# Peptides against a protein of PDB entry 6FRK: the designs that were tried, part 3

Target 1, 411 residues: chain A of PDB entry 6FRK
Amino acid sequence: NEEVLNAMLKEVCTALLEADVNIKLVKQLRENVKSAIDLEEMASGLNKRKMIQHAVFKELVKLVDPGVKAWTPTKGKQNVIMFVGLQGSGKTTTCSKLAYYYQRKGWKTCLICADTFRAGAFDQLKQNATKARIPFYGSYTEMDPVIIASEGVEKFKNENFEIIIVDTSGRHKQEDSLFEEMLQVANAIQPDNIVYVMDASIGQACEAQAKAFKDKVDVASVIVTKLDGHAKGGGALSAVAATKSPIIFIGTGEHIDDFEPFKTQPFISKLLGMGDIEGLIDKVNELKLDDNEALIEKLKHGQFTLRDMYEQFQNIMKMGPFSQILGMIPGFGTDFMSKGNEQESMARLKKLMTIMDSMNDQELDSTDGAKVFSKQPGRIQRVARGSGVSTRDVQELLTQYTKFAQMVKKM

## One batch from the design tools (peptide; made by RFdiffusion4, then SolubleMPNN)

Design b1_p8_2_s1 (from b1_p8_2, 5 letters changed)
Fold by OpenDDE base, seed 5:
Structure b1_p8_2_s1 (fold): chain B 411 residues (1-411), chain A 8 residues (1-8)
Amino acid sequence: as target 1 above (411 residues)
Amino acid sequence: SWLEKLLA
């Protein structure tokens, strides 16, 4: 039993390292999971795998919870939000995304460019802000970011702005002068929140970088960017551990709308590649769909049919912002969402539904739909002809279904 | 996949 546990934990640790989780956190998690697992309960014939997965999931949930409540802006007050982060982290883009998020929520939002180090920083911010119809401030002539930040904050305070976002120069660890400048800006404007922006793709470097920022300024929030790419997000755990600050938002693409509030369960499920089944369940529960209980009960029992997937797709199509929901479906990789606008994602889903509309009840209601098709390849050809698609498109759907159904069976 | 290893 202990050897089996150690073997499974070794696989889990390997997968977490492959997910860019910091080696120290992986070691700590391994010991915490070992301490949380009752070896006697594992001996009683319970699915040892499910127990370990659940223990790992619980410990990862604890790692993304710094035990500190996220800062929230106060309505009708002036809220100064300073952004800090490395050059290329997506900081400037994230400032615009956050400003747009609050603007869409009915906040009076503005942007300040206090990046004097990067040539064209103000033009880039101005371009993004203008496209989103967000008021902005910056200078083409002033080289002191403290002056620009102070003047911009004062201007927008006097104009009764509620959300005042200050973008700063991107920093590198060897640029002590730029870290001192960042501290001078923070001291001058006295921000209500300091947001560290982290690129999810930097992996094992996240801890040292996040710590370097926290050691210079009072980072109170984290935003993780580029979660649409090959980044598995494990570096986010390192940022939370180093900053002791909650993740408040995630960036999931290049568009201004590719920005969402952080949810712990969905993120950990995605990190573990379990998909956002919990977030899908939560979102399904939020919709109060009449069939939700039956679906949740089927999912709990590890039953998932092509019909259940079709019904999920119908529900998703009813839910509106499609990008947030498809990213929650296991097997709809980040690539399904990242490469297309909401309309392209919708078109892909409609194509999958059209393929399933050409399936019969035996195919749709099978608990192993992929095996039904594998046993009788003529079914794939029938469905392909019926839906006007290639046999490859049907095989891709069945592959996605199989991945999802395997995950549901492991829940 | 690493997923299959975590879930494996």
Scores: peptide ipSAE 0.007, ipTM 0.412, DockQ to the pose 0.020; fails the geometry check
Fold by OpenDDE base, seed 2:
Parts: sequence; C-alpha cells; structure tokens
Structure b1_p8_2_s1 (fold): chain B 411 residues (1-411), chain A 8 residues (1-8)
Amino acid sequence: as target 1 above (411 residues)
Amino acid sequence: SWLEKLLA
C-alpha cells in the first residue's frame, strides 16, 4: 500500500513540477497528502487513485488559499489601488484590464501612470486607456513618480472617482532603488490595496520574485498574468505562499477582455488537467445564450446527448477565442490544444461537428450515445464513411462525449 | 445566467 501511494505521489509530484510548482511546495504537498491519507481507508477497498487525487486536490486548494479575505472596493468610496511588479510581468496591461473590468461593472474608474523609468510608459497607458474610454493621468515631463501619483490621486479624488489605479515603474531586476521608490509612492498616496502582478511563465523564479516584493512592500493582493493555454500556472502557488496574499484576478491573454476573477477550484482543476468547468460556466454565462434553457434542464437531470454537445460546439464557435474555451472543457485540455493555434482548434471543432452531421437522430438524441455505438459497431463505420473520416476519429469523438457526459452527471 | 442555474 505504501509503495502504491509513493508511486502515485511521484507521478503527481512530477506533474506539479512540470506545471512550474515550486519544489519546496511539492515536497510539502507530498508530506501533507501522506499525512491526510488514512492508510486504513486505503485498505478498505476504496479507489486508492480517487482518494489520492482528492487529497492532492484538497491540499492544492489549501496552498492557493492564504486564509486572508481578499480586499474588495467599496461602492461610492474612493478606492486607491497601487500596482507593483517587475517589467515584463504584464503590470501595465493588467492595470488597463482591471480598470476595464470595473468600468464594465459600472464603477467610475481611472488610470494613473506613475512609471517614469520606462520610455513610452505613459504613451502605452494613454493608448490602452483611450481605446477602452478610461480616464487617465500622467506626465511627459515630471520624473518623480511620487509627484505624479499624488497629483493624479488628488485629481481623481476631487472628481469623485471610485476606482483609482496607479501603475508604478517596473524594473528588470530586484533593485533596492525600485523598492524604495515603491515605498515612497505607497506612503504618499496611502493605497487601499497593493496588487503584485506576477508573470506565470517565469516558473521556479516566482517564489523568489514574490518574496522580494512582499519583504519590501505590503502586498495585499496578487494578479497572475500569462495564464494562456500553455501556462500550467504552478507559479501562482508560489506567489500565494510567498506573499501570503490572495490571487484576485488572472490574465488569460493579450486582449483587454482576457481577464477573469480568480476562482480557486477551477484553477486547481485546470492545473491538474481536469479542465476549468466553472470558468467555462462563467464565460458561457457572460454570452447570455437565452436559447439554452432546454440544455439547462437536461443538464440539471444529468442528461447530455451528442446533439447537446453539437449545440455547445456551435455556441463555442460563436464565442471566440476558441483556444481558451476548449482548454476549459474537461478532457479537451492537454491533448486537444497541445499542438494547435486557434485556427487548428476551430478546424478540429468543425471536424467533430461534421462527424456529428453524419449521425442520425437516434444517435444524436440518445442519453447514452456511446452505448448506441458500442452495441452496433456498424454505426461507427457508417458515420465514418458519411463524414469522410476514419473509424478512429469517430471513436475519439465518442470517447470525448463519454468523458463530458460523465462530468455532467457528477455536476 | 443559465450556467449558474446549471451549477446551482
């Protein structure tokens, strides 16, 4: 029993290391999982794999939860949010994304560029802010970020702004001069929240970077950027461990809309390659697909047909950018997306739909579509011929459908 | 939202 546990934990540890989870956290997780698994319950014939997976999931959820409630802005008040982070972390882009998020929620939001170190920082912020119709402040001539931040905060307080976001200078290295500047800005503007922006793609460097910021400035929130379909996000665990601060948002791409509130459970599910069902849910909800009431009722009853999957594929094709949505669907994540740009993902989806177009109503509307095909293998050959694909392609579709339908039944 | 109704 201990050998089986150790073998499975080795696989999980390898997968977490490949997901850029810090080696110290992986070791701690392994010890915590070993301590949380009752070996007596493992002896009782419970699915040892499920127990280990559940224990791993539970301990990963604890690693993402610092036990501190995230700061939230107060409606009708002036909320000053200071951003800190290295150059190239996506800090400036994230300021614009957060401003746009609050603006879309009906908050009076503005941006301040207190980055005097980077040439063209103010032009970049101005371009992003103007495109999003967000009010902004900055200077082309003032070199003191404290003056710019103070003047900008005072201006927007006097104009009764509710969300005042201050972008600060990022540097390429952890320099004492950068941290001193950040402290001077923080002392001058007295922010209600300090947000550390971290790039997830820096892997094992996430811990050291996040710790260096937390040791110098009172980081209260974390935003993780570059959580695109290839970034497994293990650096987020390192950021929480080092800062003892909650992740509040994630950046999921280059567009201003590629920004989502952080959800612990979906993030851990995605990290483990289980998909982000809740994020898919939230994204599908934002689309106001009114025509899905019938689908909702079926899914509430744990019913999911090949036709329901086809309709979901049609909806996904309307949503754009498809790569992010597929990475959220359980069983479509790693293998389906690992090689493809957005165009290849769309071509694969169209291929799956073309296979389903060759199915009959009995096959499409069956609550157990995979069983209909398993009982009569000649159906697979018919559908393969009708759609111009291999019998293997039809079997792969049915395997994906079965995985999805099993998840719907567990919801 | 329809999917909040699905998870609820």
Scores: peptide ipSAE 0.000, ipTM 0.379, DockQ to the pose 0.025
Fold by OpenDDE base, seed 3:
Structure b1_p8_2_s1 (fold): chain B 411 residues (1-411), chain A 8 residues (1-8)
Amino acid sequence: as target 1 above (411 residues)
Amino acid sequence: SWLEKLLA
């Protein structure tokens, strides 16, 4: 039993290391999982695998929880939010995304460009802000970021803005001059929140970077960017461990709408490759699609049919930035979203819908659709012929449905 | 996936 446990834990540790989780955190997680597993309960015939999964999931949830409440803006007050992080982390884009998020929630929001180091930083911020109709401040002539930040914050405080976002210089490397500039800006504007923006794609470097920022500036929040189909997200655990600060939002793509409030359980589920049904439900709710309430109610009751999956695919096709939404569906992992065009992803989804269009109402409306097909294999052949696909394509769809339906039953 | 090896 101990040898089997150690073998399974070795596979989990390897997978977490491959997901860019720091080796120290993986070692600590291994020991915590071993201590949390009751060997007596494992002897009683409980599914050893489910116990290890649950223990791993619980310990990963603890690793993304810093034990501190996330800062939230106060309505009717001037909330100053300072952004810090390396150049190329997506900091400037994330400032615009956060500003747009609060604007859509009815907050009086503005942007300040205090990046004097990067040529065209102000033009980029101005372009993004203008496109989103967000008020902005910056200078083409002032080279001191402290002056720009102070003047911009004072201006927008006097105009009774509620959310005042300050974008700072990121530099290409951790340099003492960058940290001195950040500290001078922070001391001048006295921000209510300092947000560290981290690129999830930097892998094992996340710990060292996050620590270097926390050691120099009082980081209170983390935003993780580039959590698209290529970023494994394990670096986010390192950022939380190093900063002792909560992840408040995630950036999932290049569009201004590719921005979500951080949820621990969906994030860990995605990191493990279980998909993110909760994040899909939240996106569906934000879009206020008329058919969403009925679907959410079915999901809350643990009922999920092939028809419900078809309706979800129709909703997904209406949502736009398709790549992110498919990557949140269990069984539609990174391989379903090849690095290619949104058009290929749409074509694959349309293919799955065409397979379901060849199903009958008994197959579509069954709460155990996979069992209906397993009991009568001739149904798979009928559907395959009707949709012009292989029997393998139908079996793959049923496998994806089964994974999704099992996840819905656990919600 | 390692997770399929964890769910199977």
Scores: peptide ipSAE 0.005, ipTM 0.378, DockQ to the pose 0.022; fails the geometry check
Fold by OpenDDE base, seed 1:
Structure b1_p8_2_s1 (fold): chain B 411 residues (1-411), chain A 8 residues (1-8)
Amino acid sequence: as target 1 above (411 residues)
Amino acid sequence: SWLEKLLA
């Protein structure tokens, strides 16, 4: 039993390292999981795999929790939010995304460009702000970021803005001059929240970078950017550990709408390749598809059939940026997206639908479709022959279905 | 997938 546990934990640790989780956090998680698993309870016939999975999930949730309540803006008040981070972290884009997020929620939002170091910073912010119809402030001539930030904050306070976002200069590396400038700006405008923007794509460098900022500036919130791929979520854990600050939002693409409030459970589920069913449901609801209510009602009752999965695939094919939505489906996250362009992802989805087209109504409408096939292995061979695929392809589909159906039962 | 390794 201990050997099996150690083997499974080794695989988990390897996987977590491949997702850019810091080696210290992986070691801590391993020890915490070992301490949380009662080996005697595992002997009592409980599915060892499910227990380990649950223990891993629970410990990852703890690693994302800094034990500090996230700052939230107060409605009807002036909330000054200062953004800090390296150049190329997505800071300027994230300022616009956050402003747009609050604007869509009926907040009076504005943007200030206090980046005097980067040529074209103000033009970029102005372009993004104008596209989103967000009021903005900046200068082409003033070189002191303290003056720009102070004037902009004062202007928008006088105009009764509720969300005042200040974009600051980045640098290519941590430099004393950058931290001095950030401190001067922070002292001048007295922000209600300092948001550190971190690029998840930097992998193992996330901890050192996040720590360097926290050691110099009173970072109170983290936003993680470039979570467009499933493989690089581990840097978020490093950011929380280093900053001791909550992740408040994540950037999930280049579009202004590719921005969401950070949810711990969906994020850890996605990190583990379990998918984001909640995010999928939210996205399906946003699309106002005619069959959405019936599908959501089935999901709320923990019922999920192969037919329901087929209908979801049809809906996904009707959805725009196909890559992001496939990433929300359990089992499609990592391997489905990593190997192919959008066309290959569509071809794989069509292949799965073709396999399901060879299933009968008893198989499609069963609340435990995988069990129907496991009880009668001849069904797998029939479906494989009918769809022109291998028995392995059918088994992979049933494995994906089982993963999804298990998550739906936990909702 | 990560999940396949975790679940395997």
Scores: peptide ipSAE 0.008, ipTM 0.423, DockQ to the pose 0.024; fails the geometry check

Design b1_p8_2_s2 (from b1_p8_2, 3 letters changed)
Fold by OpenDDE base, seed 2:
Structure b1_p8_2_s2 (fold): chain B 411 residues (1-411), chain A 8 residues (1-8)
Amino acid sequence: as target 1 above (411 residues)
Amino acid sequence: SFLEKLLE
């Protein structure tokens, strides 16, 4: 039993390291999982694998939860939000995304460019803000970020803005001069929240980077960027551990709308390659497709059929940017996207739909579609022949469906 | 995927 546990934990540890989870956190997780698994419960004939999976998931959820409540802005008050982070972290883009997020929710939102170090920082912020119709402040002539930040905050306070976002200078190196500048800005404007922006693609460097910021400025929130199909997101765990601060939002692409509130369970599910069903449901809801209400209601009740999966694939095909949505579907993780362009992903989805077009209503509408096929293997052969695919392709579809249906039942 | 390794 201990050998089986150690073997499974080794595979889990390897997968977490491959997901850019810090080696110290992986070691700690391994110890915590070992301590949380009652060896007596493992002896009782419970599915040892399911217990280990649940324990791993539970300990990952704990690693993302710093035990500190996230700061939230107060409606009708002036909320000053200061952004800090390295150059190239996506900080400036994230300021615009957060401003746009609050503006869309009916908050009076503005942006301040206190980045005097980077040439064209103000032009970039101005361009992004103008496109989103967000009021902005900055200077082409003032070189002191403290003056710009103070003047901008005062201006927007006097104009009764509710969300005042201050973008600061990012540097490529952890330079003492950068941290002193950030501290001077923070002391001058007295922000209600300091947001550290971290690039998820830097992998094992996330811990050292996040720690360096937390040791110098009172980081209270984290935003993780570049959580597109290539970033496995393990660096987010390192940021939480180092900053002891909650992740409040994630950046999922380059568009201003590629920004969402952080949800722990969906994030861990995605990190584990289980997909983000909640985020998929939320995106499907935002599309207001007439057929979505019935699907959402079934998903809320933990019901998911092969027909529901087919309808979801039809909806995904209507959504356009397929790459972002596929990465949210369980079993369509990084390996499905890493091998192909958007056209190949669409062709794969169409192939899956063609397989389902060869299924009968009993197979499509079963709440346990995989069990219908497992009880009568001749159905797999029929569907394979009808769709012109291998029996393996049908089995792979049923495996993906089973993974999806299991995730829906856990919601 | 990690899940595939966990489901194998």
Scores: peptide ipSAE 0.007, ipTM 0.482, DockQ to the pose 0.024
Fold by OpenDDE base, seed 3:
Structure b1_p8_2_s2 (fold): chain B 411 residues (1-411), chain A 8 residues (1-8)
Amino acid sequence: as target 1 above (411 residues)
Amino acid sequence: SFLEKLLE
């Protein structure tokens, strides 16, 4: 039993390292999982795999929880939020996304460009802010970021803004000059929250980068960007460990609405390739699609049919950007999204819908659709012939449905 | 997938 446990834990550790989880955290997780597994319960015939999966999931949830409550803005007060992070982290785009998020929630929001180092930083912020109808401040002539930040914060405090976001200069590398500038800006404006923006795609470098920022400035919140790319998000665990600060939001793409509040359970599920059903539900709710309430109610009751999956695919096809939403569906992970065009992913989704169009109402409306097909294999052959696909393609669809339905039953 | 490796 110990040899089997050690073999399974070796595979888990390898997969976590392949997900950009730091080697120190993977080692700690391995020891914590070993300590949490009761070998006597494993001997009693409980599914050893489910027990290890649950233990791994529970320890990953602990790694992403710093034990500190996230800062939240106070209504009717002037809340100053300072952004820090490297150039190319998505910091400037994330400032606009956060401002737009609070504006849509009925907060009086504004943006300040205190990036004097990057040519065109103010023009980029101004373009994004104007497109979102967010008030902004900056200078084309002032070169001191402390002056710009102080004047902008004072202006917007006097105008009774509730959310005042300050974008600072980034650098390509961790430089002492960058950290001194950030500290001078922070001391001048006295922010209520300092947000560190991290690119998830930097992999194993996340720990060293996050630590360097925390050692110089009082980071209180983390935002992780580029979780739509090839990044598996394991670097986010390193950022939480290094900063001892909660992840408050995630950036999931290039659009201003590709931004969501961080949720621990969905994030760990996605990191493990289980999909993000809660994030899908939240995104569906945010889009206010007409059939959302009926679906959410079914999901809360642990009911999920092939018809419900078909309706979800129709809703996904109405949602942009398509790439993010597919990556949130269990079994439609990064392998379903070939590194290719949004069009190929849409063609794959249409193929799955065409397979379901060849199913009958008994197959579509069954709460155990996979069992209906397993009891009568001739149904698979009928559907395959009707849709012009292989029996393997139908079996793959049923496998994806089963994974999704099992996750809905655990909600 | 990581899940497939855990389910193997």
Scores: peptide ipSAE 0.008, ipTM 0.464, DockQ to the pose 0.021; fails the geometry check
Fold by OpenDDE base, seed 4:
Structure b1_p8_2_s2 (fold): chain B 411 residues (1-411), chain A 8 residues (1-8)
Amino acid sequence: as target 1 above (411 residues)
Amino acid sequence: SFLEKLLE
């Protein structure tokens, strides 16, 4: 039993390392999981794999919890939020995303460009802010970021702005001059929150980078960007560990709407490749889609039918905007949305639903729908003819259903 | 992703 546990833990550790989780954190997690698993309970015929997965999940949840409550802006007050991070971290884009997020929630939000180092930084911020109809401040002539930040903060305080976001200079590497500039800006504007923006794609460098910022400025929040790419987000755990600060938001693409509040459970589920079923459930609940309780209960029991998938597609179509919802469904990745516009994605979903509309109740309500079709291949031809699609299109649908049903059964 | 491949 110990050898089996060690083998399974080795696979988990390898997968976490491949997910850019820091080697020290992976070692600590391995020890914590070993201490949390009772080998005697494992002997009682419980699914050893599920127990290990649960223990791993629980310990990962602890790793993303810094034990510090996230700062939240106070309504009706002036909240100054300073952004820090390297060039290419997505810092400037994230400032606009955060501003837009609060603006859409009815906060009086503004942006300040205190990046005097990068040519065209102010033009880029101005373009993004104008597109989102967010008030902005900056200078083409002032070279001191302290002056720009101070003047901008004072201006927007006097105009009773509630969310005042200050974007600072980013460089390609950690330089003492950058950190001194950040400290001078922070001292001048006295921000209520300092947000460190980190690119998830930097992998094992996340710890050292996050630590370097925390050692120089009082980072209180983390935003992780580029979680839509090949980065599985393991670097986020390193950032939390190094900064001792909570992740407050994540960036999930290039669009201004590709931004969401950080949720621990969904993030860990995604990191483990379990998909964001909980985040889907939360979004579904936020949209007051009444018929979802029964589906949630089935998913919790590892039951997933073609009808359940059809209902999920209906829910997705009701939820809009497709980009955010599709990225949350296990196996709706960003490439589906990247290859087409939202309308094309909806057309594809409608095509799948049309295929399913040609299925009978026995096919739709089977807990093993793919096996029903595999046992009687004539069903595929019937459904293909009924929906006006190829037999290949039906087989692709069934292949995808099988993958999702397998993921749900593993939860 | 799963649904990417469904919609491919």
Scores: peptide ipSAE 0.000, ipTM 0.344, DockQ to the pose 0.029; fails the geometry check
Fold by OpenDDE base, seed 5:
Structure b1_p8_2_s2 (fold): chain B 411 residues (1-411), chain A 8 residues (1-8)
Amino acid sequence: as target 1 above (411 residues)
Amino acid sequence: SFLEKLLE
């Protein structure tokens, strides 16, 4: 039993390392999971894999929770939010995304470009802000970011802005001069929140970078970017551990609306390759699709059929930005989206739907559709012939369905 | 995927 546990934990640790989770955190998680698993309960014939999965999930949830309540802006007050992070982290884009997020919620938002180091930083911010109809401030002539930040904050305070976002210079290396500049800006404007922006693709370097920022400025929030790419987001755990600050938002693409509030459960589920069922449910709820309540209720009861999956694919096909929604579906991993454009992802969904169109009501409405097909292999051959696909394509669909249905049963 | 590795 201990050997089996150690083997399973080795696989889990390998998967977490492949998800860019810091090696120290993976070691600590392994110890915590070992301590949380009752070996006697594991011996009693309980699904050992489910116990380990649950223990791993629970410990990852703890790693994402810094035990500190996220800062929230106060309505009708002036809230100064300073952004810090490396060049290429998506910091400037994330400033615009956050401003747009609050603007869409009815907040009076503005942007300040205090990045004097990067040529064209102000032009880029101005272009993004203008497209989003967000007021902005910056200078083409002033080289001191402290002056620009102070003047911009004062201007927008006097104009009764509620959300004042300050973008700072990002450098490629930990340069002492950058950190001194950030500290001078922070001291001058006295931000209500300092947001560290981290690229999820940086992997094992996330800890050292996040720590370097926290050691110089009072980072109180983290935003993780580029979670639409190959990055599984394990670096986010390192940022939380190093900054002792909550993740407040995630960036999920290049568009200004590719930005969402951070949710712990969906994020850990996605990190574990379980998909973002909760984020899918939330996104489905935001779209006010009439069939959403019935689906959510079925999901809450652990019921998920091939028909329910088909209806979800139809809903996804109606929702538009397929890349974000498909990346939330278990079995449509990052590889499903990363290897194809939106059109290719749509074509894959249409192919899956065409396979399901060749299924009968008994197959579609079964709470164990995969078992119906496994018991009678002739069904796979019928469906394959009916849809013009290989038996392998039908088996892949059933495998994806099984992964999803197993998750729904655990909800 | 992590799930694939856990399911293996």
Scores: peptide ipSAE 0.007, ipTM 0.484, DockQ to the pose 0.022

